# Ledger of designs, part 53: peptides against a protein of PDB entry 3KDP

Target 1, 230 residues: chain A of PDB entry 3KDP
Amino acid sequence: PFLIFIIANIPLPLGTVTILCIDLGTDMVPAISLAYEQAESDIMKRQPRNPKTDKLVNEQLISMAYGQIGMIQALGGFFTYFVILAENGFLPIHLLGLRVNWDDRWINDVEDSYGQQWTYEQRKIVEFTCHTPFFVTIVVVQWADLVICKTRRNSVFQQGMKNKILIFGLFEETALAAFLSYCPGMGVALRMYPLKPTWWFCAFPYSLLIFVYDEVRKLIIRRRPGGWVE

## One batch from the design tools (peptide; aimed at target 1 A175 A178 Y182)

Design b2_p25_6_s3 (made by RFdiffusion4, then SolubleMPNN; from b2_p25_6, 18 letters changed)
Fold by OpenDDE base, seed 1:
Structure b2_p25_6_s3 (fold): chain B 230 residues (1-230), chain A 25 residues (1-25)
Amino acid sequence: as target 1 above (230 residues)
Amino acid sequence: DEIKKMLEEAKKLLEEGKKILEEAL
């Protein structure tokens, strides 16, 4: 998110506080929950041909898969960001290069895509209104991430939701997202303004995409043992 | 072929989701 912010010079899609909330709040408990996930029977039975090289290869493949998931996650966040800004009159193309004027408190006549002038305060409200949905989008996408990360080869449908700690982690991150989104004072304290409940659904297509991506990946692994995706 | 079918179905679902979102906004 931050790289696109710099490269495209768009208004800040995700604030530093929201980033910290992701790192400390939404990632920590889920990561701990994965440590208590039941070991996949296939993983436990697999003997590496070469413990040194095969471990490194597997770590690289895992890293690549998580990297791709992270990219889809970021795309989901940006989609939500662009939708909200478009709803407020700022089309995606208009946002390119707008940051300099957007962040200048002395410019109170920044025009949207429809010629409406926006004061600095109004722009910051819209910006901070984007932070919350972006954060929520990350949480919703992480539901899929957590569910798919518990297994490498087995389908989620085969492995099931047996880990109560994982389920607790999903509820915890969701509760945190709801708290940060709707608790009074979060706009001032965390620059996270309340959002309409409908915005929670904006991330669902991307969550589904990640889920399908992982299921397809696992299907390939099951059908072609020892393939490049394993 | 089955993978391609799953990917195509996923794309359709994403497109439908986008349309629903656009209509809801």
Scores: peptide ipSAE 0.000, ipTM 0.226, DockQ to the pose 0.020
OpenDDE base, seeds 2, 3, 4, 5: peptide ipSAE 0.000, 0.000, 0.000, 0.000; ipTM 0.250, 0.221, 0.222, 0.235; seed 4 fails the geometry check

Design b2_p25_6_s4 (made by RFdiffusion4, then SolubleMPNN; from b2_p25_6, 18 letters changed)
Fold by OpenDDE base, seed 1:
Structure b2_p25_6_s4 (fold): chain B 230 residues (1-230), chain A 25 residues (1-25)
Amino acid sequence: as target 1 above (230 residues)
Amino acid sequence: EEIEKMLKEAEELLKKGKEILEEAL
């Protein structure tokens, strides 16, 4: 997100506090929960691997998979960001290069895509209004990420949701997202203004995409044992 | 500039937090 912010010079899609909340609040508990996930039913049935060569290959494949998931997460966040800004009169194309004027407190006549002038304060309100949905989008996408990460080969439908700690992690991150989104004073304290409940659904297509992606990946692994996808 | 500074500081804090988490796990 930050790289696109710099490269495209768009208004800040994800605030510092929001980033910290993602990394410390919404990623930590889920990550810990994965440590308590039950072993896959077929893990002990795997043939001995070469500890030098097969480890490196597997780590690379895992890294690529997580990199792809992270990219989908970022795309989901940006989608939500652009939708909200568009709803407020700023079309995506108009946002390119706008940051300099957007962040200048002395410019109070920044025009949106429809010719409406926005004061600095109004722009900051809409910017901070984007931070919360972006955060929530990441959380919703992380539901899928967390659920898919509990297994490497078995389908989620095969492994099931038996890990109570994982379920707790999902509730915790969701509760945190709801708290940050709806608690009074968060707009001032954390620059996270209240979110319309409908914006939670903006992430669902991307969450589903990650879920489908991983299930397809795992299906390929199951059908072609020893393939490059494993 | 202040935002960029805050972002850099946050990234550093985040990195430290991740390191601590990785050590704790």
Scores: peptide ipSAE 0.012, ipTM 0.254, DockQ to the pose 0.032
OpenDDE base, seeds 2, 3, 4, 5: peptide ipSAE 0.000, 0.000, 0.000, 0.005; ipTM 0.226, 0.250, 0.190, 0.255

Design b2_p25_7 (made by RFdiffusion4)
Pose (drawn by RFdiffusion4):
Structure b2_p25_7 (pose): chain A 230 residues (1-230), chain P 25 residues (1-25)
Amino acid sequence: as target 1 above (230 residues)
Amino acid sequence: SVVDVVLAVIAVVLVVVAVVLFLLS
């Protein structure tokens, strides 16, 4: 978001104070939760790891959390900022520029895509209404994430969901977001504004895509263990 | 088992609170 905020001089979809709600808020518990994960094989039947090679974090990993499941998480994140604004007037393209004027506190008279003229706090209360659910489609996608960052070889149907804590992280992570968006206060404290029902289910095809993509990876590997995918 | 019960109660409470605040909104 902060990247395109520079590219398409677009209204900032995801705000800063909004970001210290992901890893400090919703994400903390779900992550702590993997540490409780049983194995995927007789680990004490493999030679010991090797401090020089096969590191903790590596090429093949960053190529995943950043190059892959990372992007698909954003395509879902933007897609609802694009919905929050068009369902409220600003049909996408009439956005490719606004910021310069948009962020102006004096230009209270700005055309949308119909003619309607918005003040400052009038449209910002939509910009923050844009954060509030980017901050969701992010938590929504992290369901499909927290469930495939669970295993690295086994299908979720081979390993199952016996992690009676990781599931808690879900119920928490999600509900925490709702509370962070409906309590009389989170608006005037965090730029968090209540959401309309239709609004939550945005990232859903995307969460489910992240999900399906990862499952198919693992399968390939298990069918071709030395092959390219692994 | 006690820990799972506690976490389940906490989860229910969080969900209930979220639904209630949603309906009041």

Design b2_p25_7_s1 (made by RFdiffusion4, then SolubleMPNN; from b2_p25_7, 19 letters changed)
Fold by OpenDDE base, seed 4:
Structure b2_p25_7_s1 (fold): chain B 230 residues (1-230), chain A 25 residues (1-25)
Amino acid sequence: as target 1 above (230 residues)
Amino acid sequence: SELEEELLKRAEELLELARELMAKA
């Protein structure tokens, strides 16, 4: 998200504090949950044919898969960001290169896509209204990610939801998102204004996309063992 | 802004570490 902010020179879609909340609140517990996940039955049964090569290949393939999932997560957040800004009169094309003027406190006549002028305060309100939905979108997308990451080869439907730590992680992540979204004072403290409940649903298509992507990936792995998609 | 950039950098590093941990887990 930050790289796109720099490259596209758009208004900041996600604050630093919200990113820290993602890292500390949403990634740590899932990582712990995966560490305590019982190894998939096929992973335990299959000794690597070539321990050095198979380990390296597996690490590369896992890193690639998580990289792809991370990109989908970021796209989900940006989608929500662009929808909110578009609803407030800023079309995505108009946001390109707008950051310099957007962040300038002395410019109080930044025009939207429809010629409406926005004061600095008004722009910052709109910006901060994007932070919470962006964060929540990432959290909702991570639900799917956490569910799929418990398995390497088997479908989620085959493995089941037996990890209590993973379930706890999902709950904690959701509770944190709700707290940051609706607790009074978060708009001032974290630049996260209260979220309309409807925005929680904006991430669901991306969660589904990640889920489908992973199931297809796993299906390919099962059909073509040792393929490049592992 | 410098503090924000440093926090962002650290956050990204933490995200990467978390992803690596998830990948190794």
Scores: peptide ipSAE 0.014, ipTM 0.288, DockQ to the pose 0.022
OpenDDE base, seeds 1, 2, 3, 5: peptide ipSAE 0.000, 0.000, 0.005, 0.000; ipTM 0.245, 0.250, 0.266, 0.211; seeds 3, 5 fail the geometry check

Design b2_p25_7_s2 (made by RFdiffusion4, then SolubleMPNN; from b2_p25_7, 20 letters changed)
Fold by OpenDDE base, seed 2:
Structure b2_p25_7_s2 (fold): chain B 230 residues (1-230), chain A 25 residues (1-25)
Amino acid sequence: as target 1 above (230 residues)
Amino acid sequence: DELEEELLKRAKELLEKAKELMEKA
């Protein structure tokens, strides 16, 4: 998120402290749960093959857990960010390069995509309004990502949700998201303003799309083992 | 089962540390 902020010169979608909360707090337990379940599945399915190939599989699984899931989550967060800003009059294309003027406290006439002028205070309220939904979106997308990435090849319907650690992680991250979203003082401390319940559902279409895509991908992998889709 | 319990314990500890870090931040 921070790299995209710098490269695209868009308003900051998520505070640095909140990013740290995601990286250190919300992603850690789910990542452990995923690593455990993948290790268990791999141990059960593969007789000890060549140690080099098994290390490569483990490294690929770890890379998928820490890299790919994080990228997909970020995409979900950015989707919600762009939706909120668009609803407030800032279309995604208009946000490109707007950062310099957006963050300048002396510019109180920044125009949106419809010619409405925004004061610095108004812009910061909108920016901080995006932080909580962005975070919550990551959590909601993470539910789907964790479920789909539970196995590389098997459908969720085949393996089920037997991992107690995963289930615990899902509840805990949800509770944390609720706490950060609704606890008094979080708006000041973390720049996370209270979230309307409707925004919890903003990520659901995205999560569903990822879920469907991954199930289709897994289906293709099962039908065409050794294909480039792996 | 022992591995699950250990991982669960570690996950809880890490989560508590994360919460503490968030409270201090």
Scores: peptide ipSAE 0.012, ipTM 0.275, DockQ to the pose 0.077
OpenDDE base, seeds 1, 3, 4, 5: peptide ipSAE 0.007, 0.006, 0.000, 0.006; ipTM 0.273, 0.262, 0.209, 0.284

Design b2_p25_7_s3 (made by RFdiffusion4, then SolubleMPNN; from b2_p25_7, 19 letters changed)
Fold by OpenDDE base, seed 2:
Structure b2_p25_7_s3 (fold): chain B 230 residues (1-230), chain A 25 residues (1-25)
Amino acid sequence: as target 1 above (230 residues)
Amino acid sequence: DELLKKLLEKAKELLDLALKLMLDA
C-alpha cells in the first residue's frame, strides 16, 4: 500500500501504524496456522523425490503463496479505498497525482471529480474514513485467503477445516478488526474512524470472487495436471 | 505443538506490545 501511495501519488489509503498492525497482528497468526495445516492427501502420497530439490521447491511455493496472498489483500483494500473515495466524489483517475495538494493544509479548494471543493479538514476526514474499511477489507479477504491457502490442489470441501489454529486465527483477526474499528480513541491513535457495520459486507463480494476463482483454478489443476495454471 | 504454542504466545505478546505502543503513542 505504501509503495503504491508513493508511486501513484494518491492519498494515503492506510496509515503506517495500521499497516504494522496488519503485518504483525493479522498476518502472523494466519501464517502460523498455514504452516501447521495438514498436508494435502496427494502430497503425502507422493514418493519422496530428492529431498534437496523438494525442499527448495516447497520453500519457493510457500514464498510465492505468501506473495500472492499479500497482493490479493492489497487489491481488496485498494478496491474498498477507491469505492469510498468514489462515493465521496473522487474517482480513481482523479486521485493520480493528487497527494501533493491533498496533504497540503494550506490548500482548501481541492476539487473532486465533480468540481466540488474540499477543505483540508474535509479531505482528512475522508482519508481517515478509508483507513478502517481498508483494514476490515483486508481481514475479510484474509478469511477467504486462509481458507484457499489450506490446499493447493484440493477443494476446501475435500480438505475440510480441521486446523483449530486456523479457526482461532480467524476469530482473533476478526476480534482485532472489531476492536480497532469500534474502540474509542482509535480515531486519534490509529486514524481509524468507527466503521458502520454495513461496510463489513463491502469486502464479501470480493472474498467470494477470490474463493470462486481459486476453486475454479484448483478444479482446472485437477483436471489438467501439468498445465500452465500450476 | 509446543513450538507452535510458544510461537503463538510470542506472537500474541508482540501483538499486545504493538497495540500498547500504538495506544500510547
Scores: peptide ipSAE 0.005, ipTM 0.287, DockQ to the pose 0.075
OpenDDE base, seeds 1, 3, 4, 5: peptide ipSAE 0.000, 0.000, 0.000, 0.000; ipTM 0.225, 0.250, 0.206, 0.206; seed 3 fails the geometry check

Design b2_p25_7_s4 (made by RFdiffusion4, then SolubleMPNN; from b2_p25_7, 20 letters changed)
Fold by OpenDDE base, seed 4:
Order: C-alpha cells, then sequence, then structure tokens
Structure b2_p25_7_s4 (fold): chain B 230 residues (1-230), chain A 25 residues (1-25)
C-alpha cells in the first residue's frame, strides 16, 4: 500500500499507525495460531522424495503463494479505497498525482472529478474515512488467508476447522478491527473514522478469490503430484 | 517516529518468530 502511494502519488490509503495495528494486532496472533495448527495428515505422512530439492522447491512455492495472497490482499484494500473516494467524487484516474495538492494545507480548492472544490479539512476527512475500510478489508481478506494456510494439499472442507487457537485468532483480529472502527476517539488517535457496516462486505469478493485460488492450487497439486505447483 | 520505528522492528521480529514456528510445526 505504501509503495503504491509513493509511486502513484495518490492520497495515503492507509495510515502508518493502522499498518502497525495490522502488524502487531492482526498478523501476530493468527500467525502464532498457525504455528499450533496440527500438521495436515498428508504432510506428516509424505516423506520427501528428494530431501535436498523438494525442501527448496516447497519453500519457494510457499513463498510465492503467500506473495500472491498478499498481492490479492493489497488489491482488495485499494479497491475499497478507490470505491470510497469515487463515491466522494474522486475517480481513480483523478487521484493520480493528486497527493502533492491533497496534502498541502494551504490549498483549499482541490477539485474532484466533478469540479467540486474541497478544503484541506474536507480532504482529510475523506482520507481518514478511507483508512478504516482499507484496514477492515485487509482483516476480512486475512480470514481467508488464515483458513487456507492450515492446509497444504487438502481442501479446507477435508481438513475442517479444528484449531481453536486459529478460531480465536480470527475473532481477535475481527474484534480489533471493530474496536478501531467504532471506538470513540479513534478518528483523532489513529486517523480512522467510523466505518459503515456495509463496507465490511467490500472485502468478501477478495476473500472468495483467495479461497478459489487456494482450492484451485490444491486441486492442481492433488491431480498432478510432484508438479511445479506443489 | 522513533517509537514507530521501534514498533515496526518489534512487529517484524515477532512475524519472523511466528514464521519460524510455523516452519517447525
Amino acid sequence: as target 1 above (230 residues)
Amino acid sequence: DELEKELKKRAEELLKLAEELMKEA
């Protein structure tokens, strides 16, 4: 998110404090919960055919899969960001290069895509309105990520939801997201304004995309054992 | 800024630890 902010010179989609809340709050507990996940039965039973090459290949493929999932998460956040800004009169194309004027407190006549002028304060309200749903989108997409990560080969439907710690992690990150979104004073403290409940649903297509991606990946692995996707 | 940097560092360390634990599990 921050890299795209710099490269595209768009208004900041996610505040630094919010990023810290993701790293410390939403990623830590779920990651720990995954460490306590019972190994998939096939992972435990499968001896590496070639201990030297199979380990390296698996690590690379896992890293690639996580990288792809992370990109889907980022895309989900940016989608939500662009939708909110568009609803407030700023089309995505108009946001390109707008950051300099957007962040200048002395410019109080920044025009939106429809010619409406926005004061600095109004722009910051809209910006901070985007921070919360971006964060929430990441959290909701992380639900899918956490659920799929407990299995390497088997479908989520085959493995089931047996890890109580993982379930706790999902509730914890959701509770944190709700707290940051709706607790009074978060707009001032964290630059996260309250979120309308409807915006929680903006992330669901991306969560579904992650599920579909992972299930397809796992299906390919099951159909082509020892393939490059494994 | 210093606090933010320290928090980021700690977060990264915790994530690395979590990843290591996941590899061992």
Scores: peptide ipSAE 0.005, ipTM 0.238, DockQ to the pose 0.023
OpenDDE base, seeds 1, 2, 3, 5: peptide ipSAE 0.000, 0.000, 0.000, 0.000; ipTM 0.246, 0.238, 0.247, 0.183; seed 1 fails the geometry check

Design b2_p25_8 (made by RFdiffusion4)
Pose (drawn by RFdiffusion4):
Structure b2_p25_8 (pose): chain A 230 residues (1-230), chain P 25 residues (1-25)
Amino acid sequence: as target 1 above (230 residues)
Amino acid sequence: TTTSIFLSIATILLVIGFFILFSAF
């Protein structure tokens, strides 16, 4: 978001104070939760790991959290900023520029895609209404994430969901977001504004994509263990 | 009314979540 905020001089979809709600808020518990994960094989049957090679974090990993499942999480994140604004007037393209004027506190008279003129706090209340659900489609997609960052070889149907804590992390993560968006206060404190029902289910095809993509990866590997995918 | 519904659903979800958490022990 902060990257395109420079590219397409677009209204900032995800705000800063909004970011310290992901890993400090919703994300904390779900992540603590993996540490409670049983194995995937006789680990005490493999030679000991090797401090020089096979590191904790590596090429093949960053190529995943950043290069892959990372992007699919954003395509879902933007897609609803694109919806929050069009369902409220600003059909996408009439956005490719606004910021310069948009962020102006004096230009209270800015054309949307129909003619309607918006003040400052009038449109910002929508910009923050834009954060508030980018901050969701992010939590929504992290469901499909917290469930494939669960295993690294086994299908979820081979390992199942016996992690009676990771599941809590879900119920928490999600509900925490709702509370962070409906309590009389989170708006005037965090630029968090209540959402309309239709609004939550945006990232859903995307969460389910992230889900399906990861499942198919593991399968390939288990069919071709030395092959390219692994 | 819609806001109350959402808050009630969130509360139910947390209750269920805590129930599941207590069952882990």

Design b2_p25_8_s1 (made by RFdiffusion4, then SolubleMPNN; from b2_p25_8, 16 letters changed)
Fold by OpenDDE base, seed 5:
Structure b2_p25_8_s1 (fold): chain B 230 residues (1-230), chain A 25 residues (1-25)
Amino acid sequence: as target 1 above (230 residues)
Amino acid sequence: SEIEEMLKLAEKLLEEGRKILEEAF
């Protein structure tokens, strides 16, 4: 998010506090759940491999796969960000290069795509209005990510949802997202303004995309063991 | 109840983190 913020010179889509919510609030329990996940049955049943070469390759391939999932998450967040700003009069093309004027507290006449002038306070309100949906989008996409991370090769349908800690993690991050989105005072305290409930569903296509991506990936791995997709 | 406690803890940690960041920048 910050790289796009700097390169495109757009208003900040995700605040520092929101990042802390992700790293410390939403990812902790899920990470623990993955650490205590039962050993993948297909990994345990594998023939002995060269422990030196196969470990390194496996770690690299897993890192790349999770990197791709992270990119899909970011795309989902940015999609939500651009939709919200567009609904408030700022089309994506108009946001390019706007940050300098956007963040200047002394400029109170920044024009939107339709010629409406926005004060600094109004701009910051709409910016902070984007933080919560971006965060919620990440959480909703993380539902899919956490589920697919249970296994590297087995389908979600094969492994199931047996890890109670993972289930608890999903509820915890969802509850945190709801708390940050709807608790009074969060707009002032955390710069996260209340979210329309409809925005929870905005991320669902991206969650589905991640599920489809991972299931296809796992299917390829099962059909082509030792391939570069593994 | 455990979720509520975790949410309260998270809120506290986030508030403390926010304060630290505001002091640092």
Scores: peptide ipSAE 0.005, ipTM 0.252, DockQ to the pose 0.080
OpenDDE base, seeds 1, 2, 3, 4: peptide ipSAE 0.000, 0.000, 0.000, 0.000; ipTM 0.223, 0.236, 0.246, 0.235

Design b2_p25_8_s2 (made by RFdiffusion4, then SolubleMPNN; from b2_p25_8, 17 letters changed)
Fold by OpenDDE base, seed 3:
Structure b2_p25_8_s2 (fold): chain B 230 residues (1-230), chain A 25 residues (1-25)
Amino acid sequence: as target 1 above (230 residues)
Amino acid sequence: KEIEEMLKKAEELLEKGRKILEEAL
């Protein structure tokens, strides 16, 4: 998200504190849960494979999985960001290159796509209104991702939710999202304004898409063992 | 220094969230 902010010179879609909460809070517990689950699954299936070749394959698979997941999370967050700004009069095309004028405190007449003038305070309120929905979108997408990453080959419906650490991670992410979204003072402290409950549902289509994509991928792997998709 | 303060605040928030979850469970 931050890379696109720099490249496109758009208003900041996600605050630095929120990014840190995602990277350190929401991603760490899932990563630990996956490490424990992988260790448990590897204990059950270890034929003595060559540790050097298996480590390289696992590192590449993990890197690709995290890279793909990160891209889908970013796309979901940016979709929510563009929807909110469009509802407030800023079309996506108009946001390109707007950052310089957007962040200037002395410019109080920044025009939206419809010619409405926005003060510095008004446009910062709109910017901060995007931070919370962006974060919530990432959390909801992470729910699907965590459930998907639990199994390499089996459907989630076949293996079930046996990993207590994974379940704890999902609750921790959700509790953190609720706390940051609705706790009084978060707008001042973290620049995250309260979110309408309806915006929690905006991310569900993306989580469903990821879930369907992964189930299809796993189905292909099961039908064609040893294919290029593994 | 600002990043360190932000990290510390994030850690404190995570710890508070964990305590709330532990109390709720």
Scores: peptide ipSAE 0.009, ipTM 0.269, DockQ to the pose 0.055
OpenDDE base, seeds 1, 2, 4, 5: peptide ipSAE 0.000, 0.000, 0.000, 0.000; ipTM 0.255, 0.251, 0.210, 0.240; seed 4 fails the geometry check

Design b2_p25_8_s3 (made by RFdiffusion4, then SolubleMPNN; from b2_p25_8, 16 letters changed)
Fold by OpenDDE base, seed 1:
Structure b2_p25_8_s3 (fold): chain B 230 residues (1-230), chain A 25 residues (1-25)
Amino acid sequence: as target 1 above (230 residues)
Amino acid sequence: SEIKKVLEEAEELLKKGREILEEAF
């Protein structure tokens, strides 16, 4: 998210503090939980290890947790970000290069895609309004992605939700998301304005799509072992 | 224009998805 912010010079979709909260609170615990999942042989190429003596996570789990999850989260977050800004009159193409003017407090006539002028304060409200949904979207997408990551070939329905640590991780990240979204003062402290509860469901179609896509992928892998889809 | 169209479609899908979920809960 931050890289795209820098490269595209768009208004900041997610604050640095919130990014840090994602890294520590949303990504880390669930990622560690994958180490305790009953891994498939294709995910866990190493022999069963002693968690007291061996490294907590292997390279495969790290790659899935910090590579794939991060990309899917970013995609989901940006999707929500662009939707919200579009609903407020800023189309994605109009956001390119807009950051300089967007962040300038002395420019109070920044026009949206429909010619409406926005004051600095109004722009910042819209920006901060995007932070919470972006974060929540990451969490909601992560529900599906973490469940996906525990399997490569087997369906989630076959392997089930046996990992209590994973379930706890999902609960923890959701609780954190709720806390950051609804706790008083977060708008000032973290630039995360309160989110309408209905917006939690905005990410569900995207999460479901990823889930279905992965199940279809796994189905193809099971039917055609050694295919390019693996 | 193409981005706008894709975004509008995405918004519509999200709205529909939200409505379905709101009805389910």
Scores: peptide ipSAE 0.000, ipTM 0.181, DockQ to the pose 0.032
OpenDDE base, seeds 2, 3, 4, 5: peptide ipSAE 0.000, 0.000, 0.000, 0.000; ipTM 0.206, 0.182, 0.185, 0.180

Design b2_p25_8_s4 (made by RFdiffusion4, then SolubleMPNN; from b2_p25_8, 16 letters changed)
Fold by OpenDDE base, seed 1:
Structure b2_p25_8_s4 (fold): chain B 230 residues (1-230), chain A 25 residues (1-25)
Amino acid sequence: as target 1 above (230 residues)
Amino acid sequence: KEIEEALELAKKLLEEGRRILEEAF
């Protein structure tokens, strides 16, 4: 998110405080929950053919898969960001290069895509209104990610949701997202203004995308044991 | 190639999801 902010010079889609909330609040408990997930029986029973090379290959494959998931998460966040700004009159193409004027408090006549002038305060409210949905989008996409990450080969439908710690992690991150989204004063304190409940659904297509992606990946692994996708 | 096909399918689902969202808002 921050890289696109720099490259495209768009208004900041995800604030530093929001990023910290993701790293410390949203990701920590889920990561711990995964550490307590029981190892998939087929993962632990497979002897590496070559302990050195196979370990490296597996780590690379895992890193690539999670990198792809992370990219989909970012895309989901940006989708929500662009939808919100578009609803407020700022089309995606208009946002390109707008940051300099957007962040200048002395410019109070920044025009949207429809010629409406926006004061600095109004722009910042809209910006901070985007931070919350971006955060929530990441949380919703992480639901899929966490459920996916608990297994390497087995389908979510086969493995089920037996890990109580994982369920707790999902609950915690969701509760945190709800707290940050709806608690009074969060706009001033954390630059996270209240979110309409409907915005929670903006992430669902991307969560589904990740879910389908991983289920297909796992299906390929099951159909072709020993393939590079594993 | 199979991953690419899956990704294309996923993109189609994403586009449908986007359409639904655009209609909902």
Scores: peptide ipSAE 0.000, ipTM 0.240, DockQ to the pose 0.019
OpenDDE base, seeds 2, 3, 4, 5: peptide ipSAE 0.000, 0.000, 0.000, 0.000; ipTM 0.271, 0.250, 0.253, 0.218; seed 5 fails the geometry check

## One batch from the design tools (peptide; aimed at target 1 A175 L176 P184)

Design b2_p26_1 (made by RFdiffusion4)
Pose (drawn by RFdiffusion4):
Structure b2_p26_1 (pose): chain A 230 residues (1-230), chain P 26 residues (1-26)
Amino acid sequence: as target 1 above (230 residues)
Amino acid sequence: STTNYIIAVISLVIVVVSLILFFYTL
C-alpha cells in the first residue's frame, strides 16, 4: 500500500498506526500457536541439520512469504479498498491522482465520479474507513495463512486440525479485529470505523485462493519429491 | 448504534473466552 501511495498518487489504503495492529495485535496469538505443532514424520530418523547449509530462513522460504502467498494477500487487500471507495462513489480510476488534492485540508470541494463534493473529514472518514477493512481482508486472508503455515508437506487432511490452540488464535484474531472496529472509540483512537456486513467477505475468494494454491503445492512435491516444485 | 454495541460485546466475549481457553489448555 505504501508502495503504490507513491506510484498511483492514490489515497493511502493502509495506514501506519493500522500496521502495528497486525503483528502486535491480531497476528501475535496465531503465530505463537504454531509452536504447538506436532511433527510430520519420524524426525529422529533424519540426519542432523547442518549449520552451514539448510538455514532457518532461506531462499526457498522468502520466495514464498514474499514472492507468493504474500502477493496474493495484497491482491485481496487492495480489492476491497477498491470496493469501499466505488461503493461510495470514487470509481477506481478517478483515484489515480487524488492524493495530491485529496490530502488537502482546504480543498473541501473535490469531485468524485458523479459530481458529489466531499469536504476533508468527510472523505478521510472514508479513507480511515478504507484502512479499517484493509486491516481485515488482511486478517481474513491470515486464516488461510495460519492454516498452511501449519504444515510443510502434509495436506491439511493428512495432518488435520488437532491444534486446539491454533484454532483459538483464529477466533481471537478475527474477533479482536471486530472489537477493534465497533467499540465506541477505536475510530477516534485508531482510525478504525465500523464496517457494513457486505464489507467483511471481501478477501474471502482470496483467502480461499491462498488456501487452494498451497495445497496443490504440497501435492506436487509428494508426487515428485525431487522435482522442481520441492 | 445498539447493533454496534452488541457486536462489540460479542467480539470481546469471544476474545476473553479464547484467552481463558488458551491459558487453561496450557

